# Designs tried in a protein design run: peptides against a protein of PDB entry 6B4E. Part 62

Target 1, 295 residues: chain A of PDB entry 6B4E
Amino acid sequence: TNFDKISKMFWHYKDKIAQIKQDIVLPIKKADVNVRNLLSRHKRKINPKFGQLTNSNQQLFKIQNELTQLINDTKGDSLAYHWILNFIAKAVVHQAETEVRVKPESALPLGKLTLYLLVQFPELQELFMARLVKKCPFVIGFTCEIDTEKGRQNMGWKRNNENKWEDNTSYDERMGGILSLFAIITRLQLPQEFITTTSHPFPIALSWHILARICNTPLNLITNTHFVILGSWWDAAAVQFLQAYGNQASKLLILIGEELTSRMAEKKYVGAARLRILLEAWQNNNMESFPEMSP

## One batch from the design tools (peptide; made by RFdiffusion4, then SolubleMPNN)

Design b2_p14_6_s3 (from b2_p14_6, 7 letters changed)
Fold by OpenDDE base, seed 3:
Structure b2_p14_6_s3 (fold): chain B 295 residues (1-295), chain A 14 residues (1-14)
Amino acid sequence: as target 1 above (295 residues)
Amino acid sequence: SMDEELEELRKRLS
């Protein structure tokens, strides 16, 4: 694991967030009134769509089509188009922080929708990844110390209006929700209409990187959150990960489930305990995945 | 290779 490379990637996306604000978000505030009105209307129509997802593929396809139309309506203005994609990126991550957080299986329909949009609108990919890294650096296996304010900020910790840090449980659950979504995306196959002509934008190899990089993280930087997000990843993608990489996947799962948890046993992390339960379930040939969506 | 990476990880966690 090259930590310098990971750090460069992390700061690349931090810079991207700043660039997005400067070049997309702020300029729209001074754009033509007709453009601003269009985007306001579209924002109001788009935002509820993510909450309308169910375990139904039929409903998914309906929402895909509706969003596609709404996004296409903005393509006549490059700035408007990028603004709406950035809005979608933010909305998807927000949905992961709220809904997936409390109902992890909801990551499946959300992930399918997101993957479709990422392929249909390639410009969304950098916007989405930048937002993911900002909110949850674990998606690229980045970790830093959280003993300083800047460190906590870099790792996605939030402060409320009274400048108080969120509690550990809230942070853990948010990170788990976001990571669940990303894990799902990495293990999904492309929609049938794209599978022969397009490469997967965030393939299963990115899941390998997450796990391997966490295993290589200095132990003094490993927290309960690391184990929580590993558990979230496990629920979301472990079955498909094993299918993709076979014996090598198995070895890596043992490394995180047994060896890493053992090395950190003195901390008595709740997340680590859960991960061990997942490992044991797998050892008993009882590994579970999210239920498939209905027709 | 993945195998080499796994071996390095095992050594690190041993």
Scores: peptide ipSAE 0.569, ipTM 0.961, DockQ to the pose 0.927
Fold by OpenDDE base, seed 4:
Structure b2_p14_6_s3 (fold): chain B 295 residues (1-295), chain A 14 residues (1-14)
Amino acid sequence: as target 1 above (295 residues)
Amino acid sequence: SMDEELEELRKRLS
């Protein structure tokens, strides 16, 4: 694990967020009134779509088509197009923070929708990753200290209006929700219409990096959150991960489930206890995955 | 390689 590389990647996306604000968000405020009105209407139509997802492929395809049309309507204006994609990136991550955190299996339809959009509109990829890294650096295996205000901010901790940090449970759940979504995306196959013509933008190898980088993180930086998000990842992608990498996947799962938890046993992290339960379920041939979506 | 990486991780966590 090259931590310098990971750090550079982290700051690249942090800088990207600033660049997005400067080059996309702020300029739209000065754009033609017709463009602003168009985007306002589209925003209102797009925003509820993510909440309309169910465990139905039919519903998914309907929403995919609706969003595709709405996004295509903006392509005549490059700034408008990038603005709407950035809005979508933010909305998807927000959905992970709110819905997926309380219903992890909802990551599957959301992930399928997101993957479709990422392939259909490649410009969404950098916008989405930047938002993910800002909100949940765990998606690239980045970890820093959280004993400073800047460290907490870098790791995606939020403050309320009174400058009070969110509680640990809230943070853990948000991170778990976001990581669940990303994990799902990495283990999904491309939609049928793209599988022979396009490479996967966020392939299963990125799940490998998450696990390996966390395993290689200095132990003094490992927190309960690390185990929580590993558990979230496990529920979302462990079955498919094993299918993808076979024996090597098995070894890595043992490293996180057995070895890492053992090394951190003195901390008695609740997240670690759950991960141990998941490991044991796997060892007993009882590994579960999210149910497949209905037609 | 993945095997090399796994070996390094194992050594670290041993």
Scores: peptide ipSAE 0.565, ipTM 0.960, DockQ to the pose 0.890
Fold by OpenDDE base, seed 5:
Structure b2_p14_6_s3 (fold): chain B 295 residues (1-295), chain A 14 residues (1-14)
Amino acid sequence: as target 1 above (295 residues)
Amino acid sequence: SMDEELEELRKRLS
C-alpha cells in the first residue's frame, strides 16, 4: 500500500469538488432563465425518486427509466447536463447518509440504481466519486488524524450551525451508510444491457483495496469508525467478495476480522466486537447476505 | 500480486 498515492488521490477529489463549484454550480446561476427553470423542475422531480425505491425490481426499473428521461432532457446544454449529474451524485450520497444508515439493506436497490446511472451516464462517475471521497474517505482507504479541526474535516466530520461537531455515533452511522452503498456497487454485476459492452466502473477490486488499505493503516490512526465501516462492508459484500476471490478473500477477511481486531483489543471498540461476531458467524457457516430483490 | 500483498499484511499485523 502506497499511502502517498492514496493521499494524492484524496486531494485530487477534494480539488474536484472545488472545481465543480467553480465550473458547474456557480455558472448555472448566471445561465438563461429557461435553463434554470428546466433544472429547477427536474430537480424537484428527481429528488424524491431515491426515496421511492423498494425491494422491487419493477419499481427500480420504473425509476431508472424516469431518471434516464429527465437526465436526457438536459443533454442539449452541456453545463445543464453536468449540473443535473452533480445534483444526482449529491442526492445519492445523501440518501446513503440518511436511509441506508438506518436500513442497510436499502443499499441494494439504491446501489443498483446508482450503478445503472454510472454506466448510462459515464460523466457521473467522477462527480460521484468526488462526492463519496469528500463525505467518506474510507471508500478509497484514506485515513488521517482527527485531533485537529482540519483532520476531522478531511475525514468527513460535520459541524452544525453552532459550529459543534457531530457526535461519534452519528459520524459512525453516516460513514457506515455511505460505505454500505459503495460496497454494494462494487459487488453488483453490470445490468444485462451493458455487461458485454462496457467495464464495471467500480469493480470488486475496489473492495479489496478498502480492506487492504485499512489493514495497512497505522494502528494509532485506527478508530471505532474503521471497524464500523468494515462491519457495514461485511454485511453488504462479504459473500460476493468470497465468491470473487476465493481463498485470497478468505485470508483478507481473517486479517481484518481476527488479526486487526486482536491488535486493537485494548481499545474495546464496539465496532470491533461486532466485526468479531460477523467473523464467528462466517466460521460457523452462517454468513448471510442481503435478500435478493423481488421481481 | 494478491498473495504478495497478503503476506505483507500478515507480517505487519503479526
Scores: peptide ipSAE 0.571, ipTM 0.961, DockQ to the pose 0.913
Fold by OpenDDE base, seed 2:
Structure b2_p14_6_s3 (fold): chain B 295 residues (1-295), chain A 14 residues (1-14)
Amino acid sequence: as target 1 above (295 residues)
Amino acid sequence: SMDEELEELRKRLS
C-alpha cells in the first residue's frame, strides 16, 4: 500500500471541495434570476425523493426517471447542471448519514439509485467522490491522527455550534452509514441498459482497496471506528466480494476479521467484537446479505 | 498481484 498516493488522493478531493465552492456554488448566486429560480424549484422537488425510496424496484425506477428529467432540464446551462449534480451528491451522502445510519439495508435502494445517476450523468462522479472523501475518508482507506483539531476535521468529525466535538457513537454511526452506501455501490452490477456500454465507475476493486489499506494502517491509528465501518462494509458487500474474488477475498476477510481484531484485542473495541461475530458467522456458513429488492 | 499484496499484509499483521 502506497500511503503517499492515498494521501495525495485525499487532498485532491479536499481541493475539489474548495473548487466546487468557488466555481459552482458561489457563481450560481450571481447567475440569471431565471436560472436561480429554476434551481430553487428543482432543489425542492429533488430533495424528498431520496427519502421516498423503498425496497421496491418499481418505486426505484419511478424515482430514477423523475430525477433524470429534472436533471436534464438543467443541461442547457453548464453551471446550473453542475450545481444540481453537486446538490444531489450532497443529498445522497446526507441520506447515508441519516437513514442508512439507522437502517443499513436502505443502502441498497439508495445505492442503486446513486449508481444509476453516476452512469447517466458522469459529471456526478467527481462531485460525489469528493463529498464522500470529505465526509468519510475511509472510503479510500485514508486515516490520519485525530489527536489534533485538524486531524479530526480531516477524518470528518463534526463540531456543534458550541465548538464541541460530536460524541464517538454519533461519529461511528455516521461513518458506518456512509461506508455502507459506498460498499453497496461497489458491489452492485450496472443497470442492464449500461452493462455493455459503460464501465463501472466505482467497481468492487475499490472495496478491496478499503480493506487492504485499513489492514496496512499503522496500528496506533486504528480506532473503534475502523472496525465499525468494516462491519458496515461486511454487511453490505462481503457476500458479493467473495463471489468476485474467491479465495483471495476469503484471505482478506480473514485478515480483517481475525488478524486485525486480534492485534487490537487489548483495546476491547465494541466494533471489533461485532466484526469477530460476523467472521464466526461466516465460518459457520451463515453469512448474510441484505435482502434483494422486490419487483 | 493480489496474492503478493495479501502476503505483505499477512507479514505485517503476524
Scores: peptide ipSAE 0.569, ipTM 0.961, DockQ to the pose 0.912

Design b2_p14_6_s4 (from b2_p14_6, 6 letters changed)
Fold by OpenDDE base, seed 4:
Structure b2_p14_6_s4 (fold): chain B 295 residues (1-295), chain A 14 residues (1-14)
Amino acid sequence: as target 1 above (295 residues)
Amino acid sequence: SMEDELKELEERLK
């Protein structure tokens, strides 16, 4: 694992966030009033769509079509188009932090919607990844120390209005929610209409990188959160990961589930205990995945 | 390769 490369990726996306603010968010505030009004209306229409997702593919397709139309309405103005995509990127990640956090299986419809949008609107890809990395660096396997304020900030920790850090449980759950969404995206097949014409923007190989990079992370930097997000990933993608990579996938799952947890046993992390349970379930041929969506 | 990565990880964690 080349940690320098990972760090460069991390800072690339951090810089991208700053660039987005400078080149997209701030300029739109000075844009023509008609453009601002259009975007305001679209924002209001788009926001509730993510919460309207259910386990129904029919509902998913409806939402996909509605969002596609709304986004297409902005293509006449490049700045407006990029602004609305950035808004969507933020909204999707926010949905992961809130809904997926408490209901992990909701990652499936959200992930399907997101993947569709990522393929339909390629400019969304960098915007989305930048937002993901900012909020949850684990999506690229980045880890740094969290014994400093800057370190915590880099790892996506939030502070409230009183400048108090969020509690560990809240952080773990948020990271788990975001990682669940990303894991789902990586293991989903492209929609049928895109399979022959487009490559997957965030393929299952990115799940491989997450697991491998965490396994290679210095042990002194491994926290409970690492195991929590691995558990979240497992629920979201382990079955499909095994299907994709076979024996090599099995080896990596054993490394995270057995070897990494064993190396960290002295810490008695709750997340590690859960990961052990997931490993045991797999060993007993009882691995579960999220239920498929209904028609 | 994935196999090389696995070997590296195994050496590290075992």
Scores: peptide ipSAE 0.683, ipTM 0.973, DockQ to the pose 0.929
Fold by OpenDDE base, seed 5:
Structure b2_p14_6_s4 (fold): chain B 295 residues (1-295), chain A 14 residues (1-14)
Amino acid sequence: as target 1 above (295 residues)
Amino acid sequence: SMEDELKELEERLK
């Protein structure tokens, strides 16, 4: 694991966020009134759709089509197009922070929708990844110290209006929600219409990187959050991960579930205890995945 | 390779 490269990637996306503000968000405020009105209307129509997802494929396809049409309406203006994609990127991550956090299985329909949009609108990929890394650096296996304000900020910790840090539970749950979404995306197959023409933008190999990089993280930087997000990943993708990489996947799952938890046993992390339970379930041939969506 | 990476991780954690 080259941590220098990971760090460079992290800061690349941090810079991308700043660039998005400068080149997309701020300029649109000075755009033609008709463009601003269009985007305002589209924003209002798009925002509730993510919460309208269910375990129904029929509902998913309906929402996909509606969003596709709304996004296509903006293609006549490059700035408007990028603005609406950035809005979608933010909205998807926000949905992960709120809904997936409390209902992890909701990551499946959200992930399917997101993957469809990422393939249909390739410009969404960098916008989405930048937002993910900003909110949850774990998606690229980045970790830094959280003993400083800057460190906490880099790791996605939030402050409220009174400049108070969020509590540990809130942070852990948000990170788990975001990572669940990303994990689902990495293990999903491309929609049938894209399989032969497009490469997967965020393939299962990215899940490998997350696990491997966490395993290589200095032990003094490992926190309860690391185990929480590993557990979230496990629920979301472990079955498919094993299918993809076979024995190599098994070895890596043992490394995180048995060896890493053992090395950190003295900390008595609740997240680590849960990961041990998941490992045991797997060893007893009782590993479960999220239920498939209905037609 | 994946095998090389696994070997490195095993050496670190075991």
Scores: peptide ipSAE 0.683, ipTM 0.973, DockQ to the pose 0.923
Fold by OpenDDE base, seed 1:
Structure b2_p14_6_s4 (fold): chain B 295 residues (1-295), chain A 14 residues (1-14)
Amino acid sequence: as target 1 above (295 residues)
Amino acid sequence: SMEDELKELEERLK
């Protein structure tokens, strides 16, 4: 594991967030009133779409088409186009923080929608990844200390209106929700219409990196959150991960499920206990995945 | 390679 590379990647996306604010978000506030009105209308139409997802592929396809049309309506203005994509990136991550947090299986339809949009609108990829890394650095296997304010901020901790840090449970659940979404995206197949024309923008190899990088993280930096998000990843992608990499996947799952948890046993992390349960279920040939969506 | 990474991780954690 090259931690320097990971760090550079982390800060690249942090810089990207700043760039987005400067070059997209702020300029649009000074744009022509007609453009601003257009974007306001589109925002209102787009925002509820993510909450309208169900376990139905039919509903998914409907929403895909609706969003595609709405996004295409903005292509006449490059700034407007990028603004709407950035809005979508933020909205998707927000949906992961709220809905997927409490209903992990909702990551599947959300992930399918997101993957479709990422392929259909390639400019969304950097915007989305930047937002993911800002909110949940675990998606690229980045970890830093959280005993400082800056460290907590870097790791995506939030403060409330009273400037109080969110509680550990809230943080863990948010990180789990975001990671679940990302894990789902990495293990999904491209929509049929894109398989022969484009490569997967966030392939299963990125899941490999998450697991491997966490396994190689200094033990003094490993927290309960690490195990929580590994558990979230497991529920979301472990079955498909094993299908993709076979014996090598098995070895890595054992490393995180058995070896890493054992090394951290003295901490008695609840997340670690859950991960061990998942490992045991797998060992007993009882590994579960999210239910497939209905037609 | 993935295999090399696994060996490294195993050495670290075992």
Scores: peptide ipSAE 0.685, ipTM 0.973, DockQ to the pose 0.901
Fold by OpenDDE base, seed 3:
Structure b2_p14_6_s4 (fold): chain B 295 residues (1-295), chain A 14 residues (1-14)
Amino acid sequence: as target 1 above (295 residues)
Amino acid sequence: SMEDELKELEERLK
């Protein structure tokens, strides 16, 4: 594991967030009133769509088509187009922080929708990754200390209006929700219409990196959150991960589920206990995955 | 390679 490379990647996306604000978000506030009105109408139509997802593929396809039309309506203005994509990136991550957090299986329809949009609109990819890394650095396997304010900020901790940090449970659940979404995206196959013409933008190899990088993280930096997000990843992608990498996948799952949890046993992390339960279920040939969506 | 990476991780944690 090259930690310097990971750090450079982390700061690349942090810089990207600053760039997005400077080049997209702020300029649109001074744009023509017609453009601003268009975007206001579109964001009001787009935002509810993510909450309208169900376990139905039919409903998914409907929403995909609706969003595609709404996004295409902005392509005549490059700034407007990038603004709406950035809005979508933020909305998707927000949905993961709220809905997926409380209902992990909702990551499947959300992930399918997101993957479709990422392929259909390639400019969304950098915007989405930047937002993911800002909110949940675990998606690239980045970890830093959280005993400082800057460290907590870098790891995606939020403060309320009274400048109080969110509680540990809230942070853990948010990170789990975001990571669940990303894990789902990495293990999904491209839609049939793209599979022969386009490479997967966030392939299963990125799941490998997450697990391997966490496994190689200095033990003094490992927290309950690391185990929580590993458990979330497990529920979302472990079955498909094993299918993709076979014996090598098995070895890595044992490393995180058995060896890493054992090394941290003295901490008595609740997330670690859950991960061990998942490992045991797998060992008993009872590994569960999210149910497939209905037609 | 993935195999080399696994060996490194195993040496670290086992």
Scores: peptide ipSAE 0.684, ipTM 0.973, DockQ to the pose 0.903

Design b2_p14_7_s1 (from b2_p14_7 with E3D D7A E11K)
Fold by OpenDDE base, seed 1:
Structure b2_p14_7_s1 (fold): chain B 295 residues (1-295), chain A 14 residues (1-14)
Amino acid sequence: as target 1 above (295 residues)
Amino acid sequence: SYDEKLAELAKVAP
C-alpha cells in the first residue's frame, strides 16, 4: 500500500507538469507583448543569478534580494508571476543537474537560496516539487523498472537529439546532483526572518522517507543509481539527519550502508562500494559534512 | 511513521 501511495504521488506530479505546460507555459506565448517582453527581460536577469552563487553568505543574501525584487515585479499579473516561478523552478533543478553534479558542495548555497524562495513565494513549492519528481523521482522514493523506454523516461533518463539514451555515468551524476540539492533543502534551518512564522516546506522527515522507501524497494529494482543518490544524500545530510533523529537515524543509516549494500553485493555496484566507505568512515567517528559558508 | 515501521521491518526481515 505504501508503494501505491508513492506511485500516486509520482503521477500527481507528472500530471502537474502537464498542467503547468497547459495553464502557464503555453498561455504566456499568447499574452500581451508587454508582458512577454517583461518576462524576457526578467528571465535574462534571473538566469545568471544561480551561477553567481559562491560559498559566501553575503553574496547569497544579495542574490536573494535581487531575485525577490524581480519576482515581486511580476505579481501584478498572476500568469506572469506563475510563469516566472516555474522558470525559477526549472532553473534551480537545471543548476543541480549541471553544477552540483560536478561540485556537490555547491548544493549548500543553491539549497539556501531555493529554501528562501520556497518560503518567500509559497506558490513555488508545487512547481518545484513537480520539476524535482519529473527529473529525479528518487526525491520521493519512487522507483520503477528501466527495462522499457517508458520506465526509463519515468525514472528521468534523457535522450539526446539523436534519440540515444544518456550514458549511465551521466544519469547517475545528474540524479546525484538533484538529490544533493533536495537533501540539503530538507536539512537546512529556515531563514531567521521566517522561523517563527512559517513551517519548513520540505522538512528533514522527507529525507527519512527517501531512505526508508529505498530500503523497502524490491531488490530487483535496485540499481547502481540508488546507491549513488544515497551516497549523495549522505554527503549532503547524514550529519544533520543523525542530529534530528538520533538512534533511529543510526538504524536507518546502518540499514542502507550495511544491509542494503550487502544484499546487493553480487552486483558489485560502484555506488554501493562508495556507500560502504561512507558507513565505515562514520563507524570510525569520521562522518564528514559540507563546509559551512563564509560570512 | 509508516515509513519508519517499514524501515525497521526491512532491517530484520529481508
Scores: peptide ipSAE 0.031, ipTM 0.698, DockQ to the pose 0.116
Fold by OpenDDE base, seed 2:
Structure b2_p14_7_s1 (fold): chain B 295 residues (1-295), chain A 14 residues (1-14)
Amino acid sequence: as target 1 above (295 residues)
Amino acid sequence: SYDEKLAELAKVAP
């Protein structure tokens, strides 16, 4: 694992967040009043749609069409278009932090919607990835120390208004929710209409990167959160990962499920215990996946 | 790529 490359990627997206603020978010405040009014109306219409997803493909397609129309309405102004996409990127990640964290299977419809939007509106890809990396650097397999304030900030820890860090459980759950969404996206097939014309923007290979990079992370940097997000990834994508890479996938699953957990056994991490259970279920031919959506 | 190299290393895993 080239950690320098990973670090460069991490900081690239951190810089991208700053750039988005300077070039998209701040300038729109001085934009034409008609543009600002349009964006305000669209924001109000777009925001609730992510919570309207169900296990129904019919409902998914409805929401996809509605969002497509709303986004297309902004294309006449490049700044407005990018502002709406950035808003969507933030909203999707927020949905992962709130709903997916408590109902992991909700990642499937959310992931399908997100993947559709990423393909339909390619400019969303960098905006979305930047937000993901900022909120959950595990999505690119980045890890740093959390014994410093800056380290915690880099790893996506939040502080409240009293400058107090969030509790470990809250952090673990948020990271798990975001990682579940990303894992789902990586293992989804492109919609049929795009398969022949477009490459997958976040393919299953990115799941490989997550697992491999975590396995190569110095053990002194491995925390309970690493095991929590690996468990979240497992629930979301392990079946499809095995289908994609076969024996090579199985070896990597054994590395995270058996070897990594064993090396960290002295820590007695709850997340590691759960990952062991998932490994055992797989060994007993009981690996589960999220149920497919209804028509 | 580095990840490809890691994949090769994973081949030695049980």
Scores: peptide ipSAE 0.032, ipTM 0.707, DockQ to the pose 0.122; fails the geometry check
Fold by OpenDDE base, seed 3:
Structure b2_p14_7_s1 (fold): chain B 295 residues (1-295), chain A 14 residues (1-14)
Amino acid sequence: as target 1 above (295 residues)
Amino acid sequence: SYDEKLAELAKVAP
């Protein structure tokens, strides 16, 4: 694992967030009133769509079509188009932080919707990754120390209006929710209409990166959160990961489930205990995936 | 990267 490369990638996306603010978010505030009104209306229509997802493919397709139309309405103005995509990127991640954290299986319909949008609107890809890395650096296997304020900020910790850090449980759950979404995206097949014409923007190899990079992370930087997000990843993608990489996948699952948990046993992390349970379930031929969506 | 190479090798592994 090349940690210098990972750090460079991390800071690339941090810079991208700053760029988005300067080049997209702030300029739109000074845009023509008609453009601002259009975007305000579209924002109000788009925002509730993510919460309207169910385990129904029919409902998914409906929402896909509605969002596609709403986004296409903005293409006549490049700034407006990029603004609405950035809004969508933020909204999707927010949905992962709020809904997926409490109902992990909801990552499946959300991931399907997101993957569709990422392929349909390629400009969303960099906007979405930047937001993911900002909120949950684990998606690229980045880890830094959290002994400093800056370190905590880099790892996506939030402060409230009183400058109080969020509690550990809240942070763990949010990271788990976001990672679940990303894991789902990496293991999903492209929609049928894109399979022969488009490469997957965030393929299963990115899940490999997450696992490998965490396995190579210095042990003094490993926290309960690492195990929580590995458990979230496991629920979301382990079955499909095994299908994709076979024996090599098995080796990585054993490394995280057995070796890494054993090395950190003295910490008695709750997340590590759960990951061991998942490993044991797999060893007993009881590895589960999220339920498939209904028609 | 090293991780990417590992991923590539995994794709061809039986």
Scores: peptide ipSAE 0.027, ipTM 0.704, DockQ to the pose 0.152
Fold by OpenDDE base, seed 5:
Structure b2_p14_7_s1 (fold): chain B 295 residues (1-295), chain A 14 residues (1-14)
Amino acid sequence: as target 1 above (295 residues)
Amino acid sequence: SYDEKLAELAKVAP
């Protein structure tokens, strides 16, 4: 693990967020009234779609088609197109922060939808990754101290209008929700129409990076949140991860589930205790995955 | 050891 490279990547995406605001979000406010009206209507139609997902593939395909049409309607104006993709990136992450955090299995339909859109509209990839890194740096295995305001901000902690930090439980749950979504995306196969023509934009190797980078993180920077997101990842992707990498995956799961938890035992982290339970379940041949979606 | 295991995994990590 090269932490300098990870830090560089982190700040790249932080800069990308600023660039998006400057080059996409702010300029659209000065765009033609017809363009602004189009985007306003599209925003209103797009936003509820993510909450309309169910465990049904039929419903998923319906929503995919509807979103595809709505996005395609903006392609006549490059600025409008990028604006709507940025809106979608934000909306998907927001759905992870709100719905997935309380119902982790909802990451599966959301992840399938997101992966489809990422492949169908490649310009979404950088916009989405920038939003993910801003909200949950764990997706690239970045960690810094949270003893300072800047450190907390960098790690995605939120403050309310009174400048009060969110509580630890809220932060942990949000991070878990976002990480669950990302984990699902990394372990999904491309849709059949893309599998032979396109490379996976966020492949299972990125899950490996998350785990390995967390294992390499200085122990003094490891918090309960790290174990929470590892548990979220485990529920979302551990089965498929083992299928992908076999014995090497097994070694890494033991490293996070046994070795890392043992090294941090004195902290008595609740997240670590849960991860230990997941490890033990696996050792007893009882590793569970999210249920598959219905036709 | 933990560190040795981590080092070995780093060699084959994608």
Scores: peptide ipSAE 0.028, ipTM 0.714, DockQ to the pose 0.869

